# Peptides against a protein of PDB entry 6UG1: the designs that were tried, part 256

Target 1, 304 residues: chain A of PDB entry 6UG1
Amino acid sequence: SNEERKRRKYFHMLYLVCLMVHGFIRNEWINSKRLSRKLSNLVPEKVFELLHPQKDEELPLRSTRKLLDGLKKCMELWQKHWKITKKYDNVGLYMRTWKEIEMSANNKRKFKTLKRSDFLRAVSKGHGDPDISVQGFVAMLRACNVNARLIMSCQPPDFTNMKIDTSLNGNNAYKDMVKYPIFWCEVWDKFSKKWITVDPVNLKTIEQVRLHSKLAPKGVACCERNMLRYVIAYDRKYGCRDVTRRYAQWMNSKVRKRRITKDDFGEKWFRKVITALHHRKRTKIDDYEDQYFFQRDESEGIPD
Target 2, 301 residues: chain A of PDB entry 6UG1 as posed
Amino acid sequence: SNEERKRRKYFHMLYLVCLMVHGFIRNEWINSKRLSRKLSNLVPEKVFELLHPQKDEELPLRSTRKLLDGLKKCMELWQKHWKITKKYDNEGLYMRTWKEIEMSANNKRKFKTLKRSDFLRAVSKGHGDPDISVQGFVAMLRACNVNARLIMSCQPPDFTNMKIDTSLNAYKDMVKYPIFWCEVWDKFSKKWITVDPVNLKTIEQVRLHSKLAPKGVACCERNMLRYVIAYDRKYGCRDVTRRYAQWMNSKVRKRRITKDDFGEKWFRKVITALHHRKRTKIDDYEDQYFFRRDESEGIPD

## One batch from the design tools (peptide; made by RFdiffusion4, then SolubleMPNN)

Design b2_p28_8_s4 (from b2_p28_8, 12 letters changed)
Fold by OpenDDE base, seed 4:
Structure b2_p28_8_s4 (fold): chain B 304 residues (1-304), chain A 28 residues (1-28)
Amino acid sequence: as target 1 above (304 residues)
Amino acid sequence: MKELLEKIKKELEELEKEIEEFLKEVLE
């Protein structure tokens, strides 16, 4: 019905806000000075120097290569630190079906929200789910004074899916679900004026995204619980930015149709949510990023 | 930081109200 469509849009919006706020809170927690002091000790001076290369005026690419090598070594150090990767409880922050939401609303399951103290302990010990691990990795890079963003692929329920029952098959569903991450890192390359994408936990990859990302879900089974729609970046200064354009090859033709921002109301509303979560002044980094997104939109064109 | 979280909570409550109002207008 038209009513059910409206209801699903509402729940999508509410769920999206809750997810974006969760990302904001985790981004605050990883700025902990106590955590920073502990995690900085994981990074040897030689690796710190690679993270902060001098500008090569002759060949800026040499400086980028040093940064990339430093980030690779940080991923290796992080793997040594991380002792226990816990499975997600149920589906974690991956996309739920409408049926799962309805069933969960009826079951007053005490959502055991992880407390800040428990999070900081988990990161410090290297014990937690992949999301905590990624968040801890971002904290380690920030502890080394790297301009690292926490990236969250927000997975609200699909308001465009009007099917009542999507029976997702059991054990293989978890492997397909976790094939692509929900959280990752971006690092500002001051030499190339671009964000470097870092997945330290899942794919264990570093990429300089041009047209597509390795982190973008591919295949029907993987997209059932991980649909690239809202990739939100949280920086160390409490900036909040929609960076979906970086990871979406087909933003205009495919991704936009699955976003609340497909219409003017949804665009205005989503902009209010971003503004509410954005607590810093605009910087030249934002200008470079917006220019990159503009060029990506022009290059994709308008879908026929 | 507490103040920032309180501000965000208030802004969220306002956004929730806007969504609820939109639902009323759209479900009426």
Scores: peptide ipSAE 0.183, ipTM 0.805, DockQ to the pose 0.155
Fold by OpenDDE base, seed 1:
Structure b2_p28_8_s4 (fold): chain B 304 residues (1-304), chain A 28 residues (1-28)
Amino acid sequence: as target 1 above (304 residues)
Amino acid sequence: MKELLEKIKKELEELEKEIEEFLKEVLE
């Protein structure tokens, strides 16, 4: 019905806000001075120097290569630090079906929300789910004065899915679900004027995204619980930005149709949500990023 | 930090109202 379509849009919007606020809160927690002091000790001086290369005036690419090598070594150090990767409780922050939402609304299950103290302890010990691990990795890079931001792929329920029963099949569902991350890192490369994508936990990859990202979910089974729609970046200065354009190959033709921003109301509303979560002034980094997004929109073209 | 979380909470409450108003406009 039209009513059910409206209800699903509402629930999508509400769920999206809750997810974006969760990302904001986690981004604040990883700015903990106590955690920073502990995590900085994991990074040897030689690796710290690679993270902060001098500008090579002859070949700026050499400076970028040093940064990339530093980030690779940081991923290796992080793997040594992280002792226990817990499975997600149920589906974690992956996309729920409409049926799962209805069943959860009826069950007043007190979600045991992880407290800040428990999060900081989990990161410090290296014990937690993949999301906590990624968030801790961002904290370690920030402790080394790297301009690292937390990236969250927000997975609200699909308001464009009007199917009543979306029973997802059993045992392989978890493996397909966790094939691609929900959280990752981006690092500012001051030499190339670009964000470097870092997945320290899932795919264990570093990439300079041009047209396609390895972190973008592919295949029907993986997309059931992980649809690339809202990729939100949280920086060390409490900036909040929509960076979906980086990771979406087909933003205009495919991704936009699955976003609340498909219409003018949803676009205005979503801009208000971003503005509410954005607590810093604009910088030249934002200008370079917006220029990159503009070039990506032009390169995709208008969908036929 | 407390002030920032309170500000976010207030902004969220405003966004929830906007969603409710939108639902009214769409349900009418």
Scores: peptide ipSAE 0.113, ipTM 0.760, DockQ to the pose 0.141; fails the geometry check
Fold by OpenDDE base, seed 2:
Structure b2_p28_8_s4 (fold): chain B 304 residues (1-304), chain A 28 residues (1-28)
Amino acid sequence: as target 1 above (304 residues)
Amino acid sequence: MKELLEKIKKELEELEKEIEEFLKEVLE
């Protein structure tokens, strides 16, 4: 019905806000000075120097290569620190079906919200789920004075799915779900004026995204619980930015149709949510990023 | 349709206020 369509849109919006607020809270927690002091000790001086290369005036690419090597070594150091990767208790922050939402409304399951103290302990010990591990990796880079963002792929329920039964039956459902991450890292490359994408936990990859990312879900099975629609970046200065355009190859043709921002009302609302979560002044880094997104939009063109 | 969009808009404005209040508590 038209009413059910409206209800699903509203619930999608509410759920999206809750996810974006969750990302904001985790981004604050990883700014902990106590955690920073502990995590900085994991990074040897030689690796710190690679993270902060001098500008090579002859070949700026050499400085980028040093930074990439430093990030690779940080990823290796992080794997040595991280002793226990816990499975998600359920689907974590992956996308729920409408049936799962309805069933959860009937079951007053007390979601044990992880407390700040428990999070900081988990990161410090290297014991937790993949999301905690990624968040801790961002904290380690920030402890080394690297301009690292926490990236969250927000997975609200699909308001465009009007099926009554949306049950996901399958033996490999968990493996397909966790094939691609929900959280990852971006690092500012001051030499190339670009964000470097880092997945330290899942795919264990570092990439400079041009047209497509390895982190973008591919295939029907993995897209059931991980649909790339809202990729939100949280920086160390409490900036909040929509970076979906970086990871979406087909933003205009495919991704926009699955976003609340497909209409003017949803666009205005989503801008307000971003503005409410964005607590810093605009910088030249934002200008370079917006220029990159503009170029990516022009290069995709209008879908035929 | 207008009335429901207005109701959603009002509920979202309340959510915006709750987010702003929450953000004040976290930034303080």
Scores: peptide ipSAE 0.031, ipTM 0.553, DockQ to the pose 0.038
Fold by OpenDDE base, seed 5:
Structure b2_p28_8_s4 (fold): chain B 304 residues (1-304), chain A 28 residues (1-28)
Amino acid sequence: as target 1 above (304 residues)
Amino acid sequence: MKELLEKIKKELEELEKEIEEFLKEVLE
């Protein structure tokens, strides 16, 4: 019905805001000075030096290569630190079906919200789910004075799915769900003027995204609970930015149709949400990033 | 930091109202 379409749009918007606020709160928690002091001790001086290379005036690419090597070593150090990767409770922050939402509304399950103290303890011990692990990795890089962003792929329910029953037949559903991450890291490369993508936990990859990312979900089964629609970046200065364009090969033709921003109202509303979560002044890094997004929009062209 | 969280809560409450108002406008 038209009413059910409106209801699903509402729940999508509400759920999206809740997810984006969750990302903001986790981004604050990883800025903990106490955590920073503990995590900086995990990084040897030689690795710290690789994270902060001198500018090679002859070949800036040499400086980028040192940074990439430093990030690789940080990923290896993080794997040594992280002792226990817990499975998600149910689906974690992956996309729920409409049926699961309706069933959860009837069940007053007190979601045990992880407290800040419990999070900091989990990161410090190296015990937690993959999301906590990624968030802790971002905290470690920030402890080393690296300009690292927490990235969150927000998974609100699909308001474009108008099926009555959206139950997922799920023998391998968990494996397909966790095949791609919800959280990852970006690191600013001051030499190339680009963000470097780092997944320290799931795919264990470092990439310089050109047209597509390895972190973008592929295949029907993986996209059931992980649809690339809202990739939000949280920086160490409480900046909040939509970086979906980096990871979406087909932003205009495919991704936009699945976003609230497909219409003018949704675009204005989503801009308000981003503005509410963005607590820093614009920088030259934002200018380089916006220029990159512009070039990516021009290169994709208008969808036929 | 508490002030920032309270500001975000207030902004969220405003966004919830905007969603509710939108639903009214679209339901009418």
Scores: peptide ipSAE 0.167, ipTM 0.793, DockQ to the pose 0.139

## One batch from the design tools (peptide; made by RFdiffusion4, then SolubleMPNN)

Design b2_p29_1_s1 (from b2_p29_1, 13 letters changed)
Fold by OpenDDE base, seed 1:
Structure b2_p29_1_s1 (fold): chain B 304 residues (1-304), chain A 29 residues (1-29)
Amino acid sequence: as target 1 above (304 residues)
Amino acid sequence: ELEELVNLILKEIGEDDEEAKKLILEILS
């Protein structure tokens, strides 16, 4: 019905805000001074120097290469620190079906919540789910004075899916679900004036995204619980930005149709949410990023 | 009720921070 469509759209909006605020709170937690002091000790001086290369005036690319090498070594150090990767409880922050939501509303499930103290302990000991691990990696980079963002791919229920029963096939569902991350890192390259994408945990990859990212879910099974729609960046100064354009090859033709921002009301509403979570002034980094997004929008063209 | 739906979602995502709940309700007002 039209009523059910409205209900699903409304619930999608509520769920999206809850996810975005969850990302905001996790971004605050990873700014812990106590955690920062502990995590900085994981990074040797030689790796710290690679993270902070001098500007090569002759070939700025050499400075970027040093930064990339430093980030690679940080990923290796993080793997040594991380002792236990726990499975997600249920589906973690991956996308739920409408049926799962309806069933959960009826179930008095005691969900185990993670408090700030437990999170900080988990990161410090190197145990937790992949999301905690990524968040801890961002904290380690921030502890080394790297301008690292926490990236979250928000997975609200698909309001465009009007099917009642999406029985997800059980056997490989978890493997397909976790094939692509929900959380990752971006690092500002001051030399190239670009964000570097870092997945330290799942794909263990570093990318300078031009047109495509390896972190963008591909294939029907993977997209059932991980649909690229809302990629939100949380920086060390409590900036909040929509960076979906970086990771979406087909923003205009495919991704926009599955976002609340498909219409003017949804665009205004989503801007209100971003503004409420954005607690810093605009910087030149934002200007370079917006210019990149503009160029990416022009290069995609108008969908036929 | 809005708060009941927010509480349901927060349980689903494993968020129990009262400040988070407050901020969500403020954004949705």
Scores: peptide ipSAE 0.743, ipTM 0.978, DockQ to the pose 0.821
Fold by OpenDDE base, seed 5:
Structure b2_p29_1_s1 (fold): chain B 304 residues (1-304), chain A 29 residues (1-29)
Amino acid sequence: as target 1 above (304 residues)
Amino acid sequence: ELEELVNLILKEIGEDDEEAKKLILEILS
């Protein structure tokens, strides 16, 4: 019905805000001074120096290569630190079906909530789910004074899916679900004036995204619980930015149709949410990023 | 109704921070 469509759109909006605020709170938690002191000790001086290369005036790419090598070594160090990767409880922060939401409303299931103290302990011990691990990795980079962002691919229920029963096939569902991350890292490369994408946990990859990312879900099964729609970046200064354009090859043709921002009302509403979570002044880094997004939008063009 | 739905979602995503709840409600006001 039209009412059910409105209800699903509204619930999608509420769910999106809750996810975005969850990312904001996790971004605050990883700024813990106590955690920072512990995690900085994981990074040897030689690796710290690679994270902070001098500017090569002849070839800035050499400086970028040092940073990339430093980040690779940080990923290796993080793998050594991380002892236990827990499975997600149920589906973690992956996308629920509408049926699962209706069933959860009726179920008094006690979900284990993670308190700040428990999170900090989990990161410090290297025990937790992949999301906690990524968040801890961002904390380690921040502890090394790297301009690292926490990236979250927000997975609200699909308001464009009007099917009543989307029973997902159970057996391979978890493997397909976790094939692509919900959380990852971005690191500012001051030499190339670009964000470097880092997945330290899932794909264990570093990339300089041009047209598409390896982190963008591919295939029907993987996209059932992980649709690239809202990729939100949280920086160390409590900046909040929509970075979906980086990871979406087909932003205009495919991704926009599945976003609340497909109409003017939804765009204004989503801007309100981003603004409420953006607690810093604009910087030249934001200008470079916006210029990149503009160029990517022009290069994609209007879908025929 | 709004607060109940927010509480339901927060429970579903494993968020039990009162500051998070407050911030969500402030954004939605």
Scores: peptide ipSAE 0.740, ipTM 0.977, DockQ to the pose 0.841
Fold by OpenDDE base, seed 4:
Structure b2_p29_1_s1 (fold): chain B 304 residues (1-304), chain A 29 residues (1-29)
Amino acid sequence: as target 1 above (304 residues)
Amino acid sequence: ELEELVNLILKEIGEDDEEAKKLILEILS
């Protein structure tokens, strides 16, 4: 019905705000001074120097290569620190079906919540789910004075899916779900004036995204619980930015149709949410990023 | 109705911070 379409759109909006605020709170928690002191001790001086290379005036690419090597070594150090990767409770922050939401409303399930103190202890010990691990990795880079962002791929229920039964059945459902991450890291490369993408936990990859990312979900089974629609970046100064354009090859033709921002009302509403979570002034880094997004929009063109 | 739906979602995502709840409701006002 038209009413059910409105209800699903409204519930999608509520769910998106809750996910974005969850990412904001986790970004505050990883700024803990106590955690920062502990995590800085995991990084040897030689690796710290690679994270902070001098600018090579002749070939800036040499400085970028040192930074990339430093980030690779940080991923290796992080793997040594992280002792226990827990499975997600249920589906973690991956996308629920509409049937799962309806069933959850009827069920008095005891959901386990994680308090700030428990989170800080989990990161410090190296015990937790993949999301906690990524968040801790961002905290370690920030402890080393690296301009690292926490990235969250927000997975609200698909308001474009009007099927009544959306149950996902299959023995490999968890493996297909976790094939691509929900959280990852971006690091500012001051030499190339670009963000470097880092997945320290899932794919264990570092990439300089041009047109395509390895972190963008591919295939029907993987996209059932992980649709690239809202990739939100949280920086160390409590900036909040939509960075979906970096990871979306087909932003205009495919991704936009599945976003609340497909119409002017949704665009204005989503901008209100971003503004409420953005607690810093604009910087030249934001100008370089916006210029990159503009060039990506022009290069994709308008879908026929 | 709004607060009940927010509470349902927060429970589903494992968020129990009252400050988070307050911020969500302020954004949605």
Scores: peptide ipSAE 0.742, ipTM 0.978, DockQ to the pose 0.823
Fold by OpenDDE base, seed 2:
Structure b2_p29_1_s1 (fold): chain B 304 residues (1-304), chain A 29 residues (1-29)
Amino acid sequence: as target 1 above (304 residues)
Amino acid sequence: ELEELVNLILKEIGEDDEEAKKLILEILS
């Protein structure tokens, strides 16, 4: 019905805000001074120097290469630190079906919540799910004074799916679900004036996204619980930015149709949410990023 | 109704922070 469509749109909006605030709180937790002191000790001086290369005036690309090498070594150090990767409880922050939401509302299940103290302990010991591991990796980079962002691919239920029973095919569902991450890292390259994408845990990859990201879900099975729609960046100064354009090849033609921002009301509402979570002044980094997004919009063209 | 739905979602995503709940309700006001 039209009423059910409105209800699902409304619930999608509520769920999206809850996910975005969850990302905001995790971004605050990883700024812990106590955690920072512990994690900085994991990075030897030689790796710290690679993370902070001098500007090569002859070839700025050499400085970027040093930073990339430093980030690679940080990923290796992080793998040594991380002892136990736990499976997600249920489906973690991956997308729920409408049926799963309705069933959860009826079930008084005790959900295990993670407190700040438990999170900090988990990161310090190297024990936790992949999301905690990524968040801890961002904390380690921040402890080394790297301008690292926490990235979250928010997975609210699909308000464009009007099917009552979306039976997901059972057995391979977890493997397909976790094929692509929900959380990752971005690092500012001051030499190239670009964000470097880092997935330290899932794909264990570093990329400079031009047109396509390896982190963008591909294939029907992987997209059932991970639809690229809302990629939110949280920086060390409590900046909040929509960076979906970086990871979406087809933002205008495909992704926008699955977002609340498909209409003017949804766009204004989503901007209100971003503004409420953005607790810093604009910087030149934001200008470079907006210029990059503009160029990506021009390169995609207007959907026919 | 709004607060109940927010509580349901927060439980589903494993968020148990009262500050988070407060911030969500402030954004949705």
Scores: peptide ipSAE 0.740, ipTM 0.977, DockQ to the pose 0.827

